# Ledger of designs, part 27: peptides against a protein of PDB entry 4LZF

Target 1, 155 residues: chain A of PDB entry 4LZF
Amino acid sequence: GGRLVVFPNGTRKELSADGQTVKVMFFNGDVKHTMPDQRVIYYYAEAQTTHITYPDGMEVLQFPNNQTEKHFPDGRKEITFPDQTVKTLHPDGREESVLTDGTIIQLNPDGSKVIQFNTGQREIHTADFKRREYPDGTVKTVYSDGRQETQYPTG

## One batch from the design tools (peptide)

Design b1_p21_2_s1 (made by RFdiffusion4, then SolubleMPNN; from b1_p21_2, 8 letters changed)
Fold by OpenDDE base, seed 1:
Structure b1_p21_2_s1 (fold): chain B 155 residues (1-155), chain A 21 residues (1-21)
Amino acid sequence: as target 1 above (155 residues)
Amino acid sequence: SKEEEQRELKEAAAAAAAAAA
């Protein structure tokens, strides 16, 4: 069967019979599970945070406020906020937020910003202009010099 | 920030792992 090791400091280590599962209950209340699939689940008692590490380098953090962060091996990070907004941070510096209403906000490394509204409208911000694209094909541009241009749809 | 918290957690995990034998 399994075995239990009790350390002098009060830490307890439980090993499954096959040795594939290890549970360490630390004296401070932390808990570490090593699973057969080699993922490690660490619970920090004081912070009430769960940290899962995978063999491929994936990491998942679960915070007590219901925020979840996924750290991918490629350097991408995905944050699910308590309000269920999902923010993705890309290694190239691009950021994308998906709001619960379907709005998508993209921040590009060059400083440009794109908002895809749930209405089908899109707003593009660059150093040179703000542009609003409408579902009917109308495009309104306000340039940095104050000039305004309306492009009407063709049909 | 949550990234700062993660660093603290990783540091604590390393210390805990060393203590767990």
Scores: peptide ipSAE 0.026, ipTM 0.677, DockQ to the pose 0.048
Fold by OpenDDE base, seed 5:
Structure b1_p21_2_s1 (fold): chain B 155 residues (1-155), chain A 21 residues (1-21)
Amino acid sequence: as target 1 above (155 residues)
Amino acid sequence: SKEEEQRELKEAAAAAAAAAA
């Protein structure tokens, strides 16, 4: 059978009969589950946050406001906000947000920004210009010096 | 920030883990 260890401080440790599952119920209300697959599920009672750690280094955080964060071993982070926007932070500094309406916002390490609208239009921001690309092939550029240029699609 | 919260939580976890023999 399983084992139950009760510590003087009130912490309880339950071990499954097969020894593959360990549940620690801390005196502060925190709970730690070590699973057969070696993932560790930690529940922080005060913060009402769940933190899952995987053997490969993956971490998943679930916050009480319904935000979730995945921390990948390579340093990439994926944040799912309560509104279901998903933001990915890449190790190279690139950030990408995908909105529920299909809009994609990309921040590049060079400081440029790209917005892919759900309409098919794209807007590019650089230090030198702001450019709008239209589905018909028209491109409008406003340069930092105030010049404006329209490039029409080829027939 | 959530990253700050994560750090605080990890510190708390370490303290709690020490309470388990």
Scores: peptide ipSAE 0.027, ipTM 0.684, DockQ to the pose 0.048
Fold by OpenDDE base, seed 4:
Structure b1_p21_2_s1 (fold): chain B 155 residues (1-155), chain A 21 residues (1-21)
Amino acid sequence: as target 1 above (155 residues)
Amino acid sequence: SKEEEQRELKEAAAAAAAAAA
């Protein structure tokens, strides 16, 4: 059978019979599970946060406010906000947010921003201009100097 | 930020893990 070790500080360690599953219940209320697949599930009692680490380097954080963060081995981070917006931070510095309405917001390493609206409109922000592209092919540009330009669709 | 919170949690976890080693 399994075994239970009780430490003087109140920490308890439960081991499965095969030793493949280990549960540590810390004196502070934290809980650590080491699973047969070598994933480690740590629960922080005070913060009410769950942190799962995988042997490949993947990490998953679950916060009490319903935010979830996935840290991928390649350095990418995926944040699911309480409102279910998903933000992906790429190792190259690019960020992408997907809103629940289908809007996609891209932040590029060069500081440019692209918003792809669920309406099919796209807005591009650069140091030099803000540009709105419409589904009909109309493009409106407002330059940093205040100049405005409209490009009309060709059919 | 959540990253700051994560750092604090990791530090606490390391301390807790050391106590049960």
Scores: peptide ipSAE 0.026, ipTM 0.679, DockQ to the pose 0.047
Fold by OpenDDE base, seed 2:
Structure b1_p21_2_s1 (fold): chain B 155 residues (1-155), chain A 21 residues (1-21)
Amino acid sequence: as target 1 above (155 residues)
Amino acid sequence: SKEEEQRELKEAAAAAAAAAA
């Protein structure tokens, strides 16, 4: 019940019997799958990259170096690096990286940076200071002028 | 950048799609 169309340039088009699945094998080696759920899976042969587009506007890119990128309809981007670090780029300009050891690095639109270490320590970088927060409640601040302040937990 | 690469890939896809006409 399916159909195969072979074009003069060597491109081949396979249609399922219901017409809901379409596979186009281009002469250059690229492959395009249109799925019943309206996903479009495009494989770029030369780049060895897979690009999936979803009806809701989601896009997924899979690169040959094992990097994966998700582009969300709201403008958010999520990059999974080959080392499995996940970086999220938010529409507001905030960036968040989650390392494999559980460390979270946040870059804020105002230029401030927050590092949540897997040890439970947190470091905050602002224009005015760097602050280290310890699990015991101790807070150490180094100000831009070099002044240092330590706040000890009370109780 | 990967965004630039994505754009180039989309352009290539468009060219490939045109070849299927």
Scores: peptide ipSAE 0.026, ipTM 0.679, DockQ to the pose 0.049; fails the geometry check

Design b1_p21_2_s2 (made by RFdiffusion4, then SolubleMPNN; from b1_p21_2, 14 letters changed)
Fold by OpenDDE base, seed 3:
Structure b1_p21_2_s2 (fold): chain B 155 residues (1-155), chain A 21 residues (1-21)
Amino acid sequence: as target 1 above (155 residues)
Amino acid sequence: SKEEEMERLREEARRAAEEAE
């Protein structure tokens, strides 16, 4: 059968009958589960936050506001916001946000920005210009010096 | 930060678990 150990400080340790699941209930209300698949699930009672660690180094944070953060072993982070926007932080410093309407916003390490609109339009921001690309092939560029250029699609 | 708070809580939970083993 399972085993329950009660410590003098009020912490409780439950072992499954097979010994593969361990549940520690701390005196402060925190809970640690060690699962048969070697996942470790921490529940922080005060923060109402769940932190799952996987044996491959993956970590998942679940916050009470429905924000979820995934920390990948390669250093990538994926944040799902309460509004269901997904932001990916890459180890190279690139950031990508995918909005619920399908708009993609990319921030590059050099400070440039690319917006891919759900309409098929694209906007590129650099230190030197702002460029708008249209689905018909028209390109409008506004340079930092105030010059404007329109390139029409070659038929 | 929220991350820093989580690290502190994780260290506390780890120590408490080690004391309970």
Scores: peptide ipSAE 0.024, ipTM 0.623, DockQ to the pose 0.059
Fold by OpenDDE base, seed 2:
Structure b1_p21_2_s2 (fold): chain B 155 residues (1-155), chain A 21 residues (1-21)
Amino acid sequence: as target 1 above (155 residues)
Amino acid sequence: SKEEEMERLREEARRAAEEAE
């Protein structure tokens, strides 16, 4: 059968009968599970947070406010916010947020921003201008010097 | 950050687990 070890400080260690699962219940209420697939699940009782580490270096954080963070071995992070917005942080410094309405917000390493609206409109923000692209091919640009330009679709 | 807090907690849990082995 399984084995239970009880330590003097109140920590408990449970071993499954097959030896493939280890559960440590710390005196402070924290829990560590080592699973047959070699993932390690930490539960922090005070923070009410779950932290899963995978053998490939993947990490998953689950917060009590329903935020989830995935930390990929390549340095990419994917954050699912409580409102179900998904933000991806890339190793090159690019950030992408996908809103629940399908709007995509991209922050580029050069400081530019691109918003792809669910309506098919796109807005580009640079140091020099803000540009709005419309589905009909119209492009409106407002330059940092206050100039405005409208480009109409060639019929 | 939340990440830095979690890493501290992970290190504490690791230390406590090693002391319990």
Scores: peptide ipSAE 0.023, ipTM 0.610, DockQ to the pose 0.055
Fold by OpenDDE base, seed 4:
Structure b1_p21_2_s2 (fold): chain B 155 residues (1-155), chain A 21 residues (1-21)
Amino acid sequence: as target 1 above (155 residues)
Amino acid sequence: SKEEEMERLREEARRAAEEAE
């Protein structure tokens, strides 16, 4: 059968009969589960936060406000905000946010910004210009010097 | 950061486990 160890400080350790599952209930209310798949689930009682660590180095944080953070072994981070916006932080410094309306916002390491609107319009921000691309192929550019250019679709 | 806070909490939990074992 399973084993229960109760420590003098009030911490409890439950071992499954097969020894593959370990549950530690700390005196402060924190809980640690070691699972057969080698994932470790920490629950922090005060913070009401769940932290899962995987054997491949992936980590998942679940916050009480419904924010979820995934830390991938490659250094990528994926944040799901309470509003269900998903932000991806790439190791190269690129950031991508996907809004609930389908709008995608990309921040590039060079400081440029690209917004892909749910309407099919795209906006590009650089140091030199802001450019709006329309689904019909029209492109409007406003340069930093105040010049404006419109490229009309061919055809 | 939230990550640094969780790391601290993890260290505290680890310490509590080591003190119990």
Scores: peptide ipSAE 0.024, ipTM 0.627, DockQ to the pose 0.058
Fold by OpenDDE base, seed 5:
Structure b1_p21_2_s2 (fold): chain B 155 residues (1-155), chain A 21 residues (1-21)
Amino acid sequence: as target 1 above (155 residues)
Amino acid sequence: SKEEEMERLREEARRAAEEAE
């Protein structure tokens, strides 16, 4: 049969009959589950947050506002916001956000930014210029010195 | 940040788990 251990501080530890599942109910309302697959599930009662740690180093955070964060073993992080925007943080410092409308925003380690709009327009931000590319092939550049250039598609 | 809150909570949970071991 299963085993229940009650500690003097009010913490309770439940062991399954097979010993593969451990449930710790802390005196503060937090809960820790150790599963047969070696996944550890923390529930933080005050924060109402669930934190799952996998044996491969994967971590999943679930917040009460429906934000979910995945921390991959390679150092990549994927954040799903309540609005369903997905932000990926790469180990090289690159960030990518995919909006629900299909807009993609890339932040590069060099400080440059690229926005791919759902309309097919692209905007590139660098230290030296802001450039807008249009689906018709028109390119508008505003340089940091205030100079503007428009390149028209070759007919 | 939520990350800092989670780190604190992780430390608290670790401490509480060690005290229960």
Scores: peptide ipSAE 0.023, ipTM 0.616, DockQ to the pose 0.053

Design b1_p21_2_s3 (made by RFdiffusion4, then SolubleMPNN; from b1_p21_2 with E4A R6Q A10R A11E)
Fold by OpenDDE base, seed 4:
Structure b1_p21_2_s3 (fold): chain B 155 residues (1-155), chain A 21 residues (1-21)
Amino acid sequence: as target 1 above (155 residues)
Amino acid sequence: SAAAAQAALREAAAAAAAAAA
């Protein structure tokens, strides 16, 4: 059968009969599960946060406000915010946020920003200009010096 | 617009973890 060890400090350790599952209940309310699939689940009682680590290096954080963070072995991070916005942080420094309305906001390593609106419009921000691209091919550019330019599609 | 990020947590109860290891 399973085994329960109770330590003098109040920490408890439960071992499954097969030894594949270990549950440690710390005296402070924290819980650590070691699972058969070798994932380790930490629960921080005070913070009410769950931290899962996987053998491949994947990590998952679950916060009490429903924010979830996935830390991929390749260095990519995916954050699901409480508002259900999903932000991906790429190892190259690129960031991409997908809003619930389908808008995509991309921050590029060069500091440029691209917004793909759910309307099909696209806005590009650089050090030199802000540009709005319309589905019909019209492009409006506002340069950092205040100049404005409209480019019309070739029909 | 994006919600505020939260700091990742680390296991701070090293002494307790060591005792239960």
Scores: peptide ipSAE 0.040, ipTM 0.699, DockQ to the pose 0.036
Fold by OpenDDE base, seed 2:
Parts: sequence; structure tokens; C-alpha cells
Structure b1_p21_2_s3 (fold): chain B 155 residues (1-155), chain A 21 residues (1-21)
Amino acid sequence: as target 1 above (155 residues)
Amino acid sequence: SAAAAQAALREAAAAAAAAAA
């Protein structure tokens, strides 16, 4: 059978019969589950937040507002916001947001920004210009000096 | 003692996680 240990501070520890599952109910209301696959599920009672740690170094945070964060062993982070936007932070400093409508927003380490609209339009922001690319091949550029250029599609 | 130490460590971790949200 399983075992129950009750500590003087009110913390309780439940062990499965096989010893592979451990549940700790802390005196502050927090709960820690250690699973047979060695993942650890920690529930923070006050914050109502779940934190899962995996043996490979992967971490998953689940917040009460329905936000989820994944912390990958390579340093990459993936945030799913309550509105279901997914933001990826790369170790090189690049950020990518995918909106629910399919729009992709990229922030590059050099400070440039690229928006890929679901309409097939693309907008590029740099220190030197803003550029809009249209599905028909038209490209409009506004340079930092105020000059404007329109490139028309061939054909 | 080990359970109390773990609880204290996790309370500190909870504060850090809340700041990251």
C-alpha cells in the first residue's frame, strides 16, 4: 500500500504503493507532484499557477489568466497569451509573434521589424525606411529622409 | 525539515514566476 507522512508543520506527503508517484501538500497550500517519468508538477496556491519541470530542462508555466509559457533547454521561450497569440523569444534576441488571424510579426536583433499580413502584404521597418510589399508585386518605400519610391510589378 | 526548506524555496520561485507573467 501507499504511505502518508504528516509533518509537524502541517505538510503532508503521499507516496504511491510502487513509490513512483509522490504528492506533497505543503502547509501554505502548494502542491508538488513527482511523476514516474520524473517530471515535477508544482502548484502555487496563492498565485494559482502551475509549474511543470521536465528532466531535459523543459519548463511549462500555466497562469490563472490562461497564459502559458514554455521555457526550452536551448533558452528559447514560447508564450501563448490569453488571446491565443503565440510569441517566441529566440536566444539570439529575435522575437516572433503569430496572431490568431495568421499575421506574423518579427522583431530582429538589429532593430528591424517585419510584419507578414494574412492578406499577403508584407511591411518592413528599418532605421532607414518603411517598406510595404503588395501581393501584386508593387513595393512602396518611404525613406527616413522623406523620399518615397514606388516599384510597379513587371507584366 | 527538507519539506520546509523546499516550501521556502518554492515560495521564492512563485514570486519570480508572477513577475514573469
Scores: peptide ipSAE 0.032, ipTM 0.668, DockQ to the pose 0.033
Fold by OpenDDE base, seed 1:
Structure b1_p21_2_s3 (fold): chain B 155 residues (1-155), chain A 21 residues (1-21)
Amino acid sequence: as target 1 above (155 residues)
Amino acid sequence: SAAAAQAALREAAAAAAAAAA
């Protein structure tokens, strides 16, 4: 059958009969679950935060404000904010945010920025210019020297 | 909007208890 161990400090350890599930209830209210799928679930009682670690190195953090963070083995991080915006941080320094309206914001390691609007318009920011691309193929560019240029689609 | 990253750290006392368990 299952086993219950009670430690002198007040920590409790429950083992399933098959030994595949272990639950540790710490004296401070924290809880650690070791599951049959080898994931480890930590609950921090004071912070009300859940931290799941997977055998492949994946980590998932769930915060009390409803923010969720995924830390991938390749170094990528994916943050789902309370407003359901999803931000991905890549190991190369690139950041991408997907808003609930479908807008995508990309920050590149060189400092450039690309906004893909849900309207099909795109805005590109570089050190040399700010450019707006329209669905019809029109492109408006404002250069850092103050020059403005409009390119019209061929048709 | 400015997105704030959060981090959770294990309590040293809880970690010590886990090692003893």
Scores: peptide ipSAE 0.042, ipTM 0.695, DockQ to the pose 0.039
Fold by OpenDDE base, seed 5:
Structure b1_p21_2_s3 (fold): chain B 155 residues (1-155), chain A 21 residues (1-21)
Amino acid sequence: as target 1 above (155 residues)
Amino acid sequence: SAAAAQAALREAAAAAAAAAA
């Protein structure tokens, strides 16, 4: 059968019969599960947060406000906010947010921003201009000096 | 970030785990 060890400080350690699952219940209310697949599930009682670590270096954080963060081995992070917006932080510094309405907001390492609206319009923000691209091919640009330009579709 | 705060909590937990052996 399984084994239970009770430590003098109140920590308890439960081992499965096969020894593949270990559950540690710390005196402070934290819980650590070591699973057969070598993932470690840690529950922080005070913070009510679950932290899963995988043997490949992946980490998953689950917060009490329903936010979830995935930390990938390559340095990429994916945050699912309570409103179900998904934000991806790339190792190159690029950030992408996907809103529930399908709008995509991209922040580039060079400081530029691109918004892909669910309407098919795209807005590009740079140091020099803001540009709106329309599905029909019309492009409107407002430059930082206040100059405006409209490019009409060809054909 | 919330992740940074959790990293600090993880270190504290590791110390507690080591004490339990």
Scores: peptide ipSAE 0.038, ipTM 0.700, DockQ to the pose 0.052

Design b1_p21_2_s4 (made by RFdiffusion4, then SolubleMPNN; from b1_p21_2 with A2K A5E R6Q A10R)
Fold by OpenDDE base, seed 5:
Structure b1_p21_2_s4 (fold): chain B 155 residues (1-155), chain A 21 residues (1-21)
Amino acid sequence: as target 1 above (155 residues)
Amino acid sequence: SKAEEQAALRAAAAAAAAAAA
């Protein structure tokens, strides 16, 4: 049989018979589950948020607005927004957003931006130019000085 | 990102855990 401990402050602690599962129901309504695999599932009652921590340092947060955040041990973060856009924040400062229509937006540490459209077109933004690449191989560049260049496909 | 919210949640968790000790 398991064990139930009731603390003077109203917190309750339930232990499984093997001691591998622990459930703490805090007086403030928070709930903490420690699982046999050593992951900890914490429910914040006030924020209505679920926070899972893994032994390897992985963290998963589930927010009441349906946003989910994964925090990887290497410092990478993956955010799934309520609209199902997925944004990845890399430790080097690079950011990638994948939209529901398949468009990919990349923000690079050097300040450049790359948009891979679902149409197969790609747009590159730098300090010096904006460039549009078309599926047929045509490339149109507008430079910061206003000069325009079109490169036509070969073949 | 909800980083500030996460930080607040961690503080709350720490306080709650201390109460159960």
Scores: peptide ipSAE 0.050, ipTM 0.716, DockQ to the pose 0.048
Fold by OpenDDE base, seed 1:
Structure b1_p21_2_s4 (fold): chain B 155 residues (1-155), chain A 21 residues (1-21)
Amino acid sequence: as target 1 above (155 residues)
Amino acid sequence: SKAEEQAALRAAAAAAAAAAA
């Protein structure tokens, strides 16, 4: 059968009969679950935060404001905000945000920015220009020197 | 930041785990 250990400080430890599940209930209300799949689930009572660690190095944090963060073993982070915007931070410094309306905002390591609008328009920001691409193939560029160029779609 | 919060939580977890050892 399972076992219950009660420590002098009030912490309780429950062990399953097979030893594959361990639940530690700390005196402060924190809870630690060790699962058969080797994931470890921490619940921090004061912070009301859940932190899951996986054996491959994956980590998932769930915050009381409904924000979720995934920390991948490769160093990538994925943040789901309360409004359901998803932001991905890549190890190379690239960042991508996907808004609920389908808009995608990309920040590149070189400082350039790309916005893919849900309308099909795309805007590119570089050190040298701002460029707007339209679904019909029209491209408007405003260069840093103030020159403007429009490229029209050819039939 | 959330990263700072994570670091604080991890430190607390380590301390709590040591207390139950």
Scores: peptide ipSAE 0.052, ipTM 0.717, DockQ to the pose 0.050
Fold by OpenDDE base, seed 4:
Structure b1_p21_2_s4 (fold): chain B 155 residues (1-155), chain A 21 residues (1-21)
Amino acid sequence: as target 1 above (155 residues)
Amino acid sequence: SKAEEQAALRAAAAAAAAAAA
């Protein structure tokens, strides 16, 4: 009960019997699927990229190098790199990268950077200093003027 | 990010949408 429409340019349109699925195969090899759940799947043949759009505004891009990008309706973006690092870009300008080893890198809108190492150490970068915090409570600070300070844990 | 690639893809999508009409 489905339909096939063939256009003069070679584009083909397949409609399911229920009309809930539409597949357009463009003459250039691109493919567009409209699914029953109203998501739209674009496949770009030349770029070998898949772009999924959802009715709520969610978008998912899948690139041939195995990078995936999710664009959330709230403006957040999540990038999974080929090495499986996940970077989240927040609408407020904050960026967070989670490395496969568990290291978390946070870039803040104020320009500060925080690295949470998998060892439990944390490094804080500001315009004025770089600070290393250790699990035992030791804190080492190198100030922009070259001064260094060590703060020892209480105990 | 692959923002530039995405932008190119969006342009292609727009062209494709026009071609599908």
Scores: peptide ipSAE 0.042, ipTM 0.709, DockQ to the pose 0.045
Fold by OpenDDE base, seed 2:
Structure b1_p21_2_s4 (fold): chain B 155 residues (1-155), chain A 21 residues (1-21)
Amino acid sequence: as target 1 above (155 residues)
Amino acid sequence: SKAEEQAALRAAAAAAAAAAA
């Protein structure tokens, strides 16, 4: 059978019969589950936050405002905001946001920005220019010095 | 990111739960 240990401080520890599942109910209301697959689930009662850690180093955080964060072993982070925007933070410093309308915004370590619109248009921002690419192949560039260039589609 | 907030929560939990963890 399982075991229940009650500590003097009010913390309780439940062990499954096979010992593969452990549930610790802390005196402050926090809960820790250790699962057979070795994932550890922390529930912080006051913050109403769930934190799952995996043996490979992955972490998943669930916040009471419906934000979810995934922390990958390679250092990448994926944040799902309450509005369902998904932001990925890459170890190289690149950031990508996917909006609910399908727009993708990329921020690059060099300070450049790329917006892929749901219309198929793309806009590139650099220190030297802003460039708009259209689905028909037209490209319009406005340079920092005020010069404008239009490249017409081939074919 | 709420990573800093979570780090604070983990620190508090570790301090409170050292014997039972």
Scores: peptide ipSAE 0.051, ipTM 0.715, DockQ to the pose 0.048

